# Ledger of designs, part 88: peptides against a protein of PDB entry 5JXT

Target 1, 319 residues: chain A of PDB entry 5JXT
Amino acid sequence: SLLPKKEINVYIGMSEMQVKWYQKILEKDIDAVNGAGGKRESKTRLLNIVMQLRKCCNHPYLFEGAEPGPPYTTDEHLIYNAGKMVVLDKLLKRIQKQGSRVLIFSQMSRLLDILEDYCVFRGYKYCRIDGSTAHEDRIAAIDEYNKPGSDKFIFLLTTRAGGLGINLTTADIVILYDSDWNPQADLQAMDRAHRIGQTKQVVVYRFVTDNAIEEKVLERAAQKLRLDQLVIQQGRAQVAAKAAANKDELLSMIQHGAEKVFQTKGAFGTMAEKGSQLDDDDIDAILQAGETRTKELNARYEKLGIDDLQKFTSESAYE

## One batch from the design tools (peptide; made by RFdiffusion4, then SolubleMPNN)

Design b2_p16_7_s1 (from b2_p16_7, 6 letters changed)
Fold by OpenDDE base, seed 3:
Structure b2_p16_7_s1 (fold): chain B 319 residues (1-319), chain A 16 residues (1-16)
Amino acid sequence: as target 1 above (319 residues)
Amino acid sequence: MLPEPELITEKIEPKP
């Protein structure tokens, strides 16, 4: 029988470079961040801020001129400048040592480019599929990854491209490097490994930048998923889940953790204490804390009814 | 479908 998947949110502090760039993004549009635009503020402007903050949470090199150089050489800076990369680098060593194989999903094809550079730098053999990958090349990549005795350790996928009904049950670990606004897209990604033919316990690690916008993206996704489940269970297909965040919701998401980010000199959490020098005990502590917070998050939304789940609870950063 | 914000890669100019 297929074992139930284990899902763990992995809460990761920003690197010093990420904090600096996160501050710059907020400062550039400080009037919008402070809600000074009021009813006149463009939803598009707020969505752009959200996108830049999400890019920062993924990797600062997603911004033009952020990468140190010339010379533009892949080195340890690719890892230590992003909290998610520091955790990924340690986690992948553990995953490889246990004889597992891993799917890594992102919303951002440009992050997959960084992950390719990382794979080359660490000597990890990989496959890649994104939205631009030709149909024949997708088949070839899947077949090469799934081949008996394949030396391909990592499969890099955009969440949407990976959603296309493919079987990747030869992997048992799934890393969601970022989250989709639609939790169903992430579920569809997990279902590439968590499917009939899987013989191992599937473990899903969802990376979440702590004290940043990604916590609110995750909360909103969890809320939506619970709402979708309740709507299905109650046969109330007509409950119009508000499909899109409003301006106030977006503003609240942008403001989340912003004050602490402005006050922070250096990195966050374990990134401040150890930087790139995380040991196995630090990873175990991060995973254990993540498992606890994941249970708490799920328990929060399990108690809510449809009417409560339709209300965005703005815990404002100012309450 | 949440309107995906277009990835406006605006250069965040480093403060001097």
Scores: peptide ipSAE 0.007, ipTM 0.380, DockQ to the pose 0.027
Fold by OpenDDE base, seed 4:
Structure b2_p16_7_s1 (fold): chain B 319 residues (1-319), chain A 16 residues (1-16)
Amino acid sequence: as target 1 above (319 residues)
Amino acid sequence: MLPEPELITEKIEPKP
């Protein structure tokens, strides 16, 4: 029988570089962020800020001129400048030691480029599929990864490209490096490993930058997922889940943690305490804290009715 | 489908 998947949100502090870039992104559009511009700021402008903040949460090198160089060489800086990479690096070492194989999903093909450089730097054998990958090359990559005795440890995928019904049950670990706005896209990604033919316990690690916009992306995704479940269960097809964030929702998401980011000198959380020197105990602590917060998040949304789930609770932004 | 916001790759030039 297929074991139920274990899902863990892994809450990760920003590196010092991420904090600096996050501040710069907010400062560039501070009038937008403060809502002080009596000009109807376009929803497009707020969406752009959201995308820049999400890039920052993923990796600072997604910005032009952020990578140290010349020479532009892959080194430990690729890891320590992004909190998610620090955790990923330690987690992958553990996963490999366990004899597991891993799917890594991102929304950003350019992040997969960074992850390729990382894989080469660490000597991890990998496959890649994104939206631009030709159909034949996708088949070849899947077949190479799924081959009996494959030496490919990692499969790098864009979440949407991985959603195409492919079978990757030869992996038992799924890392969602970032979250989709649509929780169904992430579920479809998980279902590449969590399907008929899987013989292991599938574990899903969802990376979430702590005290940043990604917490609100996750909350919104969890809210939507619960709403979708309740709508299906109650047969209430007419509950139009507000499919797109409105302007005020986007603004509240941008503002989340912004003040604390402006006040912060250096890194956040475990990144401030340990930097790149995370040990196995630090990873266990991060995972345990993540399991707790995941249960709390789920329990919060499980108690909510449809009417409450339709209210974007902006209330927690001012307490 | 949420419209994928066109990633306007504005160069966040570091202010000097």
Scores: peptide ipSAE 0.007, ipTM 0.363, DockQ to the pose 0.027
Fold by OpenDDE base, seed 5:
Structure b2_p16_7_s1 (fold): chain B 319 residues (1-319), chain A 16 residues (1-16)
Amino acid sequence: as target 1 above (319 residues)
Amino acid sequence: MLPEPELITEKIEPKP
């Protein structure tokens, strides 16, 4: 029988470089961030800020001129300049030692480019599929990954491209490097490994930048997923879950953790204390803390009715 | 569906 998947949110501090870039993004549009535009503020402007903040949470090298150079060389800087890469680098070593194989999903094809450079730098054999990958090349990559005795350790996928009906049960670990606004897209992605034919316990690690917009993306996704479940259970097809965040919701998401980011000199949390020198005990502590926070997050939404889940809980970004 | 925001490739030039 297929074992239930284990899902763990992994809360990760920003690197010093990410904090600096996150500050710059907020400062560029500070009037919008402060809500000074009120009803006149463009929803498009707020969406653009959200996207830049999400890029920063993924990797600062997603911005032009952020990568150190010339010369532009892949080195340890690719890892230590992004909190998610520091955790990924340690976690992949553990996963490999366990004889596991891993799917890594992102919303951003440009992040997969960075992850390819990382795989080459670490000597990890990989496959890749994104939205631009030709149908024949997608089949070839899947077959190369799934073949008996495949030496391909990692499969890099965009969440949407990886969600399209493929079987990847030859992997037992799933890393969601970022989250889709639609939680169903992430479920469809992880269920490429968690399917009939899987013989191992599937574990899903969802990376979440702590004290940043990604916490609010995650909360909104969890809220939406619970609402969708309750709507199906109650037969209330008329509860159009507001498909798109309103301006006030976007503003609250942008403001979340912004004050602490402005006050911070250097990195956040475990990234400030140890940076790239995280050991196996630090990873265990991060995973344990993440498992606790995941249970708390789920428990928060399990008790809510449809009417409560339709309200965006603006917990004050400044409390 | 939120329109996939176009990846603004705009250079965040650091203010000097």
Scores: peptide ipSAE 0.007, ipTM 0.388, DockQ to the pose 0.028
Fold by OpenDDE base, seed 2:
Structure b2_p16_7_s1 (fold): chain B 319 residues (1-319), chain A 16 residues (1-16)
Amino acid sequence: as target 1 above (319 residues)
Amino acid sequence: MLPEPELITEKIEPKP
């Protein structure tokens, strides 16, 4: 029988560079962040801010002129300048030592480019599939990864490309480097490893930047997932979950953690204390804290009915 | 009751 998957949210502090870039993104649009635009503020502007904040949470080198150089060389700076990379680097060493194989999913093909540079720098053998990968090349990459005795440790995928019915049951670890707005896309990605033919316990690590926009993206995704489950269970097909965030929801998401980000000098949490020098005990503490917060998050939404899950109205503090 | 989203009720000031 297939073992149930274990899902753990891994809450990760921003690096000093991420904090600086996150501040700059908020400062550039501070009137929108403060809700001063009122009814005149465009939903498109708020969506653009959210997308820049999500890029910052993934890696600061997703911005033009962020990468240190010249010379533009891949080095340890690729890791220590992003909290998720610091945790990923330690976690991958542990995963490899355990004889596991890993799928890494992102929404951003440009983040996969950074992860390719990282794989080359660390000497990890990998496969890649994204939205631009030709059909024949996808088949070849899947076959190369799945072959008996494959030396490919990592499979890099965009979450949407991973949704395309592929079987990757030769991996037992899934890392969601970021989250989709649609929790079903992430579930479909996990189900590439968690499927008939899997013989190991599948573990899913969801990276979440702490005290940032990604916590609210995750909360919204968890609400939507619970709502979708309840709608299916109750046969209430007419309860269209509001698929798109309204302006006030987007504003609340942008504001989340922004004050603390402005007050912060340097990095957040374990990134401030240890930076890239995380040990195995630090990783165990991060995973244990993440497991606790994951249980709390799930327990919060399990108690809510359909009507409560639909009433997600952020009253903007500026009425 | 949904946990109220933590809204920043105070004006966020840019870091100098």
Scores: peptide ipSAE 0.006, ipTM 0.383, DockQ to the pose 0.045

Design b2_p16_7_s2 (from b2_p16_7, 6 letters changed)
Fold by OpenDDE base, seed 3:
Structure b2_p16_7_s2 (fold): chain B 319 residues (1-319), chain A 16 residues (1-16)
Amino acid sequence: as target 1 above (319 residues)
Amino acid sequence: SMAEPELNYEKVYPKP
């Protein structure tokens, strides 16, 4: 029988560079961040801020002129300048030592480019599929990854490209490097490994930048998923989940953790304490804390009815 | 369907 997948949110502090860029993004649009635009503020402007903040949470080198250079060389800076990369780098060593194989999903093809550079730098053999990959090349990459005795450790996928009905049950670990606004896209990604033919316990690590917009993206995705489940269970197909965040929701998401980000000099949490010097105990602590917070998050939404789940509870943007 | 704004990913990385 297929074992239930284990899902763990991995809450990761920003690097010093991420904090600096996160501050810069907020400062550039400070009037919008402060809600000073009121009814005149465009939803498009707020969505653009959200996208820049999500880019920052993924990797600061997604911004023009962020990468140190010239010369542009792949080095340890590619890792230590992004909290997610620091955790990924340690986690992948553990995964490999366990004889596991890993799917890494992102919404951003340009993040996959950074992950390719990382894979080359660490000597990890990988496959890649994104939205631009030709059909024949997708088949070839899947077959190369799935072949008996494949030396390909990592499969890099965009979540959308990975949403295709492909079988990757030769992997047992799934890393969601970021989250989709649609939780069904992430589920479809997980179901590439968590499918008939899987013989191992599938573990899903969802990376979430702590004290940042990604926590609110995750909460919104969890809320939507629970709402979708309840709608299916109750046969209330007409409960139009307000699919798109409104302006106030987007503003609240942008404001979440912003004050603490402005007050922070340097990195956040374990990134401030250890930076790239994370050990196995630090990783275990992050995973344990993540497992606890994951249970708490799920328990929060499991108790809510359809009417409550339709209300975006703006818990204070300052909490 | 929140249309993700197309991230105009201009190639920030010069190809080597």
Scores: peptide ipSAE 0.012, ipTM 0.399, DockQ to the pose 0.026
Fold by OpenDDE base, seed 1:
Structure b2_p16_7_s2 (fold): chain B 319 residues (1-319), chain A 16 residues (1-16)
Amino acid sequence: as target 1 above (319 residues)
Amino acid sequence: SMAEPELNYEKVYPKP
């Protein structure tokens, strides 16, 4: 029988460089961040801020002029300048040592470019599929990854491109480097490894930047998933799917952790304490803390009814 | 379905 998948949110502090870029993004639009624009503030402007903050949470090199150079060289700076890369680098060593194979999903094709540079730098053999990959090249990449005795350790995928019904049961680890606004897209990505033909325990690691916009993206996705489950269970097909996030919801998401980010000198959490010098015990502590917070998050939404789940309750960074 | 913002991650570069 297929074992249930284990899902763990991995909460990761920002690097010093990420904190500096996160501050710059907020400062550029500080009037919007403070709600000073009122009714005149465009939803488009707020969506753009959310997008830039999500890029920062993924990797600062997604911004023009952020990468050190010229000369542009791949080195340890690719890792230590992003909290998610520091954790990924340690986690992949453990995954490889245990004889597992891994799918890495992101919403951002440009993050996959950074992950390719990382794979080359670490000597990891990989496959890649994104939205631009031709159909024939997708088949070839899947076949190369799934072949008996494949030396391909990593498969890099955009979440939506990986969702297209493919079988990747030759992997047992899934890393969601970021989250989709739609929890169903992430579930479809996990189901590439967690399906008929899987012989191992599938483990899903969902990376979440702590004290940042990504916590609110995750909360909104968890809220939606619970609402969808309750609608199915109660036969209430007419629960008007809450419209796209309104201005106030977007503003509250942007404000989450902003004050603490402005007050921070250097990195956050384990990134401030250890930086790139994380050991196996530090990774175990991060995973254990993540497992606890994942259970707490699930327990919060399990108690909510349909009417409560239709309300976006964001804790303001000022509450 | 909640209308997810179609956040097109490819197009929004911060101009310096």
Scores: peptide ipSAE 0.013, ipTM 0.411, DockQ to the pose 0.022; fails the geometry check
Fold by OpenDDE base, seed 2:
Structure b2_p16_7_s2 (fold): chain B 319 residues (1-319), chain A 16 residues (1-16)
Amino acid sequence: as target 1 above (319 residues)
Amino acid sequence: SMAEPELNYEKVYPKP
C-alpha cells in the first residue's frame, strides 16, 4: 500500500543579503507598506511588492545587480546569500547519503537557473523541466530520471510544469522551494512522487522564509485548502473560496514581519548564529521546529468551520 | 482580536 506523505514546513531565516534586499523593497514602496495610499493604492502595485518580496525570500540574485561581480563566478556566495540555499545544501547531502532521490519545485524558472548553477557547482547530476521545455525534451528528461540505475539525483521542476500528470515515483523526497498561491498546485507537484508505483515513504519539505511574506502566503494557502476540503465534504459547491486576496489582505501580508526586518542588522535566526556553517544538529533542530509549527498550523485550521474560514483574514489570526 | 498593529514605518523610517 502507498504510505501517507509526511509533510514538513521548514522555516528558514533570511541571510544578511536577503534582509538588506527585503528592507530595500519595503523602503521603495514605504507608502504602500504603511497603507498610506488607502483606496488609491492599486492592487497591481501591492501584487508587485508581494512578488518582489517572494523573489527576495527565494534568492537575492533574482534581482538585477544583486550578484557580486565582476567576475561573475559560481562559488559559496550562491549558497550563503540565501537562507533556503544554506538549508538546501545541507539537506541534499543527507538525502543523498540516505540513497534517496529528490524533486525540487519552484514557481520561478529563474530560480531553477540558480539551482542549475548550484547543481553544477556541487557536482549533482540533475534533470530540468519548466514551462518552456518542449514536449519531447520533457519525455526525455523524465525517462532519463526514471530509468533503472539513473545517476540523476535531482529533478528541477517548475510547480506548474510538474502538474502535467507525469510520474516521478523513482523519487521519494519532494522539496517545495517556494509555495504556490493555489495549494492544489503544490499537491499536484507532490503527487508526482506520491503515486501508484512508489515503494518508499514520501517526505515533503516545504521551505518557508520565517518572519516574511511567505508565512502569510502559506497561511492563506492552508486556509484555502481547508475551505476547499470542507466545501467538498459538505456538498456546498456554492461557497466560492475567495480565490484572490483583496487589497487589505495583500497589505497585511506585506506588513507581516516588516517591523522586525527593519530592526534587524544582519541575518535572521540560525542564519545569524551559524550562517552557512550549519551542522547536522542545526538541521535536526530546524526540521523539528518545522514539524511542530506544521502541526500547530494544521490544528489552527482544522478547528475552523466554513463560515470562519470565509471570514478569516490574516488580520483575524491576531484577534 | 489583536489586529496586526498598523506598522507605521514612517516613525522608524521617515521619508527622505
Scores: peptide ipSAE 0.000, ipTM 0.360, DockQ to the pose 0.018
Fold by OpenDDE base, seed 4:
Structure b2_p16_7_s2 (fold): chain B 319 residues (1-319), chain A 16 residues (1-16)
Amino acid sequence: as target 1 above (319 residues)
Amino acid sequence: SMAEPELNYEKVYPKP
């Protein structure tokens, strides 16, 4: 029988460079961030800010002029300048040592470019599929990854491209490097490894930048998923799935952690304490804290009714 | 069809 997935949110502090870029993004549009635009602020502008903040949470090198160079060389800076890369780098070493194989999903094809550079730098054999990958090349990449005795350790996928019903049960670890606004997209990605033919315990690590917009993206996705589950269970097909985030919701998401980011000099959390020098114990601590916080998050939403799940609880903005 | 926010992934590089 297929074992249930183990899902763990991995809460990761920003690197110093991420904090600096996060500040710059907020400062550039400070009037919008402060809600000074009010009703006149465009939803498009807020969505653009959200996108830039999510890019920052993924990797600073997604911004023009962020990468050190010329010469543009892949080095340890590719890792230490992004909290997610620091954790990824340690986690992949553990995953490899245990004889596991890993799917890494992102929403951003440009982040997959960075992950390719990282894979080359670390000597990890990988496959890649994104939205631009030709159908034949997708088949070839899947076949190359799934072949008996494949030397391909990592499969890099965009979440949407991974959603296309492919079988990747030769992997037992899934890393969601970022989260979709639609939790169903992430579930579909996980189900590439968690499918008939899987013989191992599938473990899903969801990376979440702590004290940043990604927490609110995750909360919103978890809320939506629970709402969808309750609607299905109750047969209430008429519960209008909450429309795309309104302006006030987007503004609240942008504002989340912004004050603390402005006050912070240097990195956040474990990134401030250890930087790139995370050891196996630090990773275990991060994973354990993540497992606890994941259980708490799930327990929060499991207790909520449909009416509560339809309210965007802004209450976490005042504590 | 829940309208995914069409996050236009266009090249909004924050110029320094």
Scores: peptide ipSAE 0.011, ipTM 0.391, DockQ to the pose 0.022

Design b2_p16_7_s3 (from b2_p16_7, 7 letters changed)
Fold by OpenDDE base, seed 4:
Structure b2_p16_7_s3 (fold): chain B 319 residues (1-319), chain A 16 residues (1-16)
Amino acid sequence: as target 1 above (319 residues)
Amino acid sequence: SMPEPELITEKIEPKP
């Protein structure tokens, strides 16, 4: 029988570089962030801010002129300048030592480019598919990865490209480097490894930048998922889950953690304490804290009814 | 289909 997947949110502090870039993004549009612009801020502008903040949470080198150079060479800076990369780098070493194989999903093809550079730099054998990958090349990459005795450790995928019904049960670890706004896209990604033919315990690590917009992306996704489940269970097809965030929801998401980001000099959390020098105990602590917070998050939404889940609880931003 | 936020790749030029 297929074992139930274990899902762990891995909460990760921003690097110093990410904090600086996060501040710059907020400062550039501070009037929009504060809601102080006497003109009703456009939804498009708020969505752009959200997107830049999500890029920052993923990797600062997603911004032009952020990468140190010339020369533009991959080095340890690719890792230590992004909290998620620091955790990823340590986690992948552990995963490899365990004889596991890993799928890494992102919403951002440009982040997969960074992850390719990282894989080359670390000497990890990988496959890649994204939205632009030709059908034949997708099949070839899947077959190469799934081949008996494949030396391919990592499969890099965009979440949506990976959602296309493919079988990757030769991997037992899934890393969601970022979250989709649609929790179903992430579930479909997990189901590439967590399906018939899997013989191992599938573990899903969802990376979440602490004190940043990604916590609100995750909360919104969890809320939506629970709402969708309750709607299905109760046969209440008429509960139009507000699919798209409104302006006020987007603004609240942008504002989340912004003040603390402005007050912060340097990195956040474990990134401030250890930087790139995370050890196995630090990773265990991060994972354990993540397991706890994951349980708390799930328990919060499990107690909520449909009516509560339809209300975007902005109130939890002021406690 | 949630409208994908159009990735307006505005170059955040680092202020010098």
Scores: peptide ipSAE 0.007, ipTM 0.377, DockQ to the pose 0.027
Fold by OpenDDE base, seed 2:
Structure b2_p16_7_s3 (fold): chain B 319 residues (1-319), chain A 16 residues (1-16)
Amino acid sequence: as target 1 above (319 residues)
Amino acid sequence: SMPEPELITEKIEPKP
């Protein structure tokens, strides 16, 4: 029988470079961040701020002129300038040593480009599929990854490409480098490894930038997922979860952790203490803290009814 | 009472 998947949110502090870029993004639109635009503030502007903050949480080099150079060379700076890369770099070493194989998902094809550079730099053999990959090339990449005795350790995928019903049961680890606004897209990605034919315990690591927009993206996704489950269970097809955040929800999400980001002169958490020099004990502590916070997050939403889950999306908008 | 997410009610000012 297929073992239940384990899902762990991995809460990761920003690097110093991420904090600096996060501050700059907020400062550029500070009047919008403070709600000073009122009814004149466009939902499009707030969505653009959210998209820039999510890019910052993924990697600073997603911004033009952020990469150190010339010369533009892949080096350790690719890792230490992003908290998620520092944790990924240590976690992949552990995963490889265990004889596991890993799927890495992102919403951003440009982040997959950074992850390709990282794979080359570390000497990891990989496959890649994104939204632009031709159908024949997708088949070839899947077959190359799934073949008996494949030397391909990593499969890099956009979450959207992972949703296309592909079978990757030759991997047992899934890393969600970022989260979709639709939790069903992430579930569909996990189900590429967690399917009939899997022989190992599937473990999912969801990377979440701590004290940033991504915590609120995760909370919203968890609320939506619970609401979708309750709607299915109760047969109440008419409870259209308001799929799109309103302006006030987007504003609250942008404001989350912003004050602490402005107060911070360096990196956050373990990134401030150790930078790129995380050891195995630091990774274990991060995973244990993440498991605890994951249980707390799930327990918060398990107790809520449909009406409460609908109100939580509205009341966080009026205070 | 679960702590309500503290809405940043205060104006977020960039520190110099």
Scores: peptide ipSAE 0.007, ipTM 0.405, DockQ to the pose 0.045
Fold by OpenDDE base, seed 1:
Structure b2_p16_7_s3 (fold): chain B 319 residues (1-319), chain A 16 residues (1-16)
Amino acid sequence: as target 1 above (319 residues)
Amino acid sequence: SMPEPELITEKIEPKP
């Protein structure tokens, strides 16, 4: 029988550069962030802010003019300017030393471009599939990765490309670099490694930027997943999961951690304390804290009924 | 009952 997959949310502080760009995104639309637009505020404007904040949580170099240059050279700055890259860089060294192989998923093909540059810079051999990859090239990449004795350590995928019925059971580690709004898309991605033919314990690391929009994206995804489970169990097909966040929900998500971001000088949390100098003990502490918060998050939604799960929950934007 | 989403009622001030 397959071992159950272990899922751990990895909560990661922003780098100094991420904090500066996160502030800049909020400042550009500060009236919308403060709810000053009221009923006249466009839902599209709020969705655009959410998307820019999610880009910032992934990597600052997703913005025009963010990368230092010219010359545009790949160096350690590619890593230390993004909290997720600092954790990824340490985690990949550990995973490689364990003789594991890794699937890395993102919603953003442009983040995969940054991850390719990173793989080249670190000397990691990789495969890539995204939405633009031709069918023949997808087959070739899968076959090259799955080949007995393959030297390909990493497979880079968009989460949507991972939704294709492919088998990647030659990997035992899954990193969700970001989360889908639909938790089923992430589950489908994980199930590329957690499938018939897997011989190892599959471990899933879900990266979440702490004190940022991504915590609220994760909460909404967890809420939706629990609601979908209860609807199936209770046969209540008519519970249209309010699939799309309303304006007030989007505004609350944008506001989460925003005050603390404006007050912050430098980086957040472990990124402020250690930056790129994270050691193995720092990674163990991050993973242990993440495992605790993951259990707490799951336990919160397991106690809720359908009627409660239909309401948006926001923890205080000040917590 | 899950708490309703609380909006920040205070204006978030950008850094000068």
Scores: peptide ipSAE 0.008, ipTM 0.424, DockQ to the pose 0.043
Fold by OpenDDE base, seed 3:
Structure b2_p16_7_s3 (fold): chain B 319 residues (1-319), chain A 16 residues (1-16)
Amino acid sequence: as target 1 above (319 residues)
Amino acid sequence: SMPEPELITEKIEPKP
């Protein structure tokens, strides 16, 4: 029988470079961040801020001129300048040692470019599929990855490209490097490994930048997923899925953790304490803390009815 | 629906 997947949110502090860029993004549009535009503030402007903050949470090198150079060479800076890369680098070593194979999903093809450079730098053999990959090349990449005795350790995928019904049950680990606004897209990505023919326990690691906008993206996704489940269970297809995040919801998401980011000199959490020098005990502590927070998050939304799930709880915006 | 943030498809061109 297929074992249930284990899902763990991995909460990761920002690097010093991420903090600096996160501050810079907020400062550039400080009037919008402070809600000074009120009813006149453009929803598009707020969405642009959200997008830039999500880029920052993924990797600072997603911004033009952020990469140190010349020379523009792949080095340890690619890892230590992004908290997610520091954790990924340690986690992949563990995953490889246990004889597992891994799917890495992102919303951003440009992040996959960074992950390719990382794979080359670490000597990890990989496959890649994104939205631009030709149909024949997709088939070839899948077949090469799934081949018996394949030396391909990593499969890099955009979440949407990975959603296309492909079977990747030769992997047992899934890393969601970022989250989709639609939790169904992430589920469809997980279902590439968590499907008939899987013989191992599938483990899903969802990377979440702590004290940043990504926590609110995750909360919103969890809320939506629970709402979708309840609507299906109750046969209430007419319950309009909560409309698009309104301007106030977007503003609340942008403001989350912003004060602490402005007050921070250097990195956050374990990134401030150890930087790139994480050991196996630090990874275990991060995973254990993540498992606890994941259970708490799920338990929060499991108790809510449809009417409560349709309300945006702004209360956590000022924490 | 919140417009899904567009998939950032632009390659990070290494600056020359």
Scores: peptide ipSAE 0.008, ipTM 0.358, DockQ to the pose 0.025; fails the geometry check

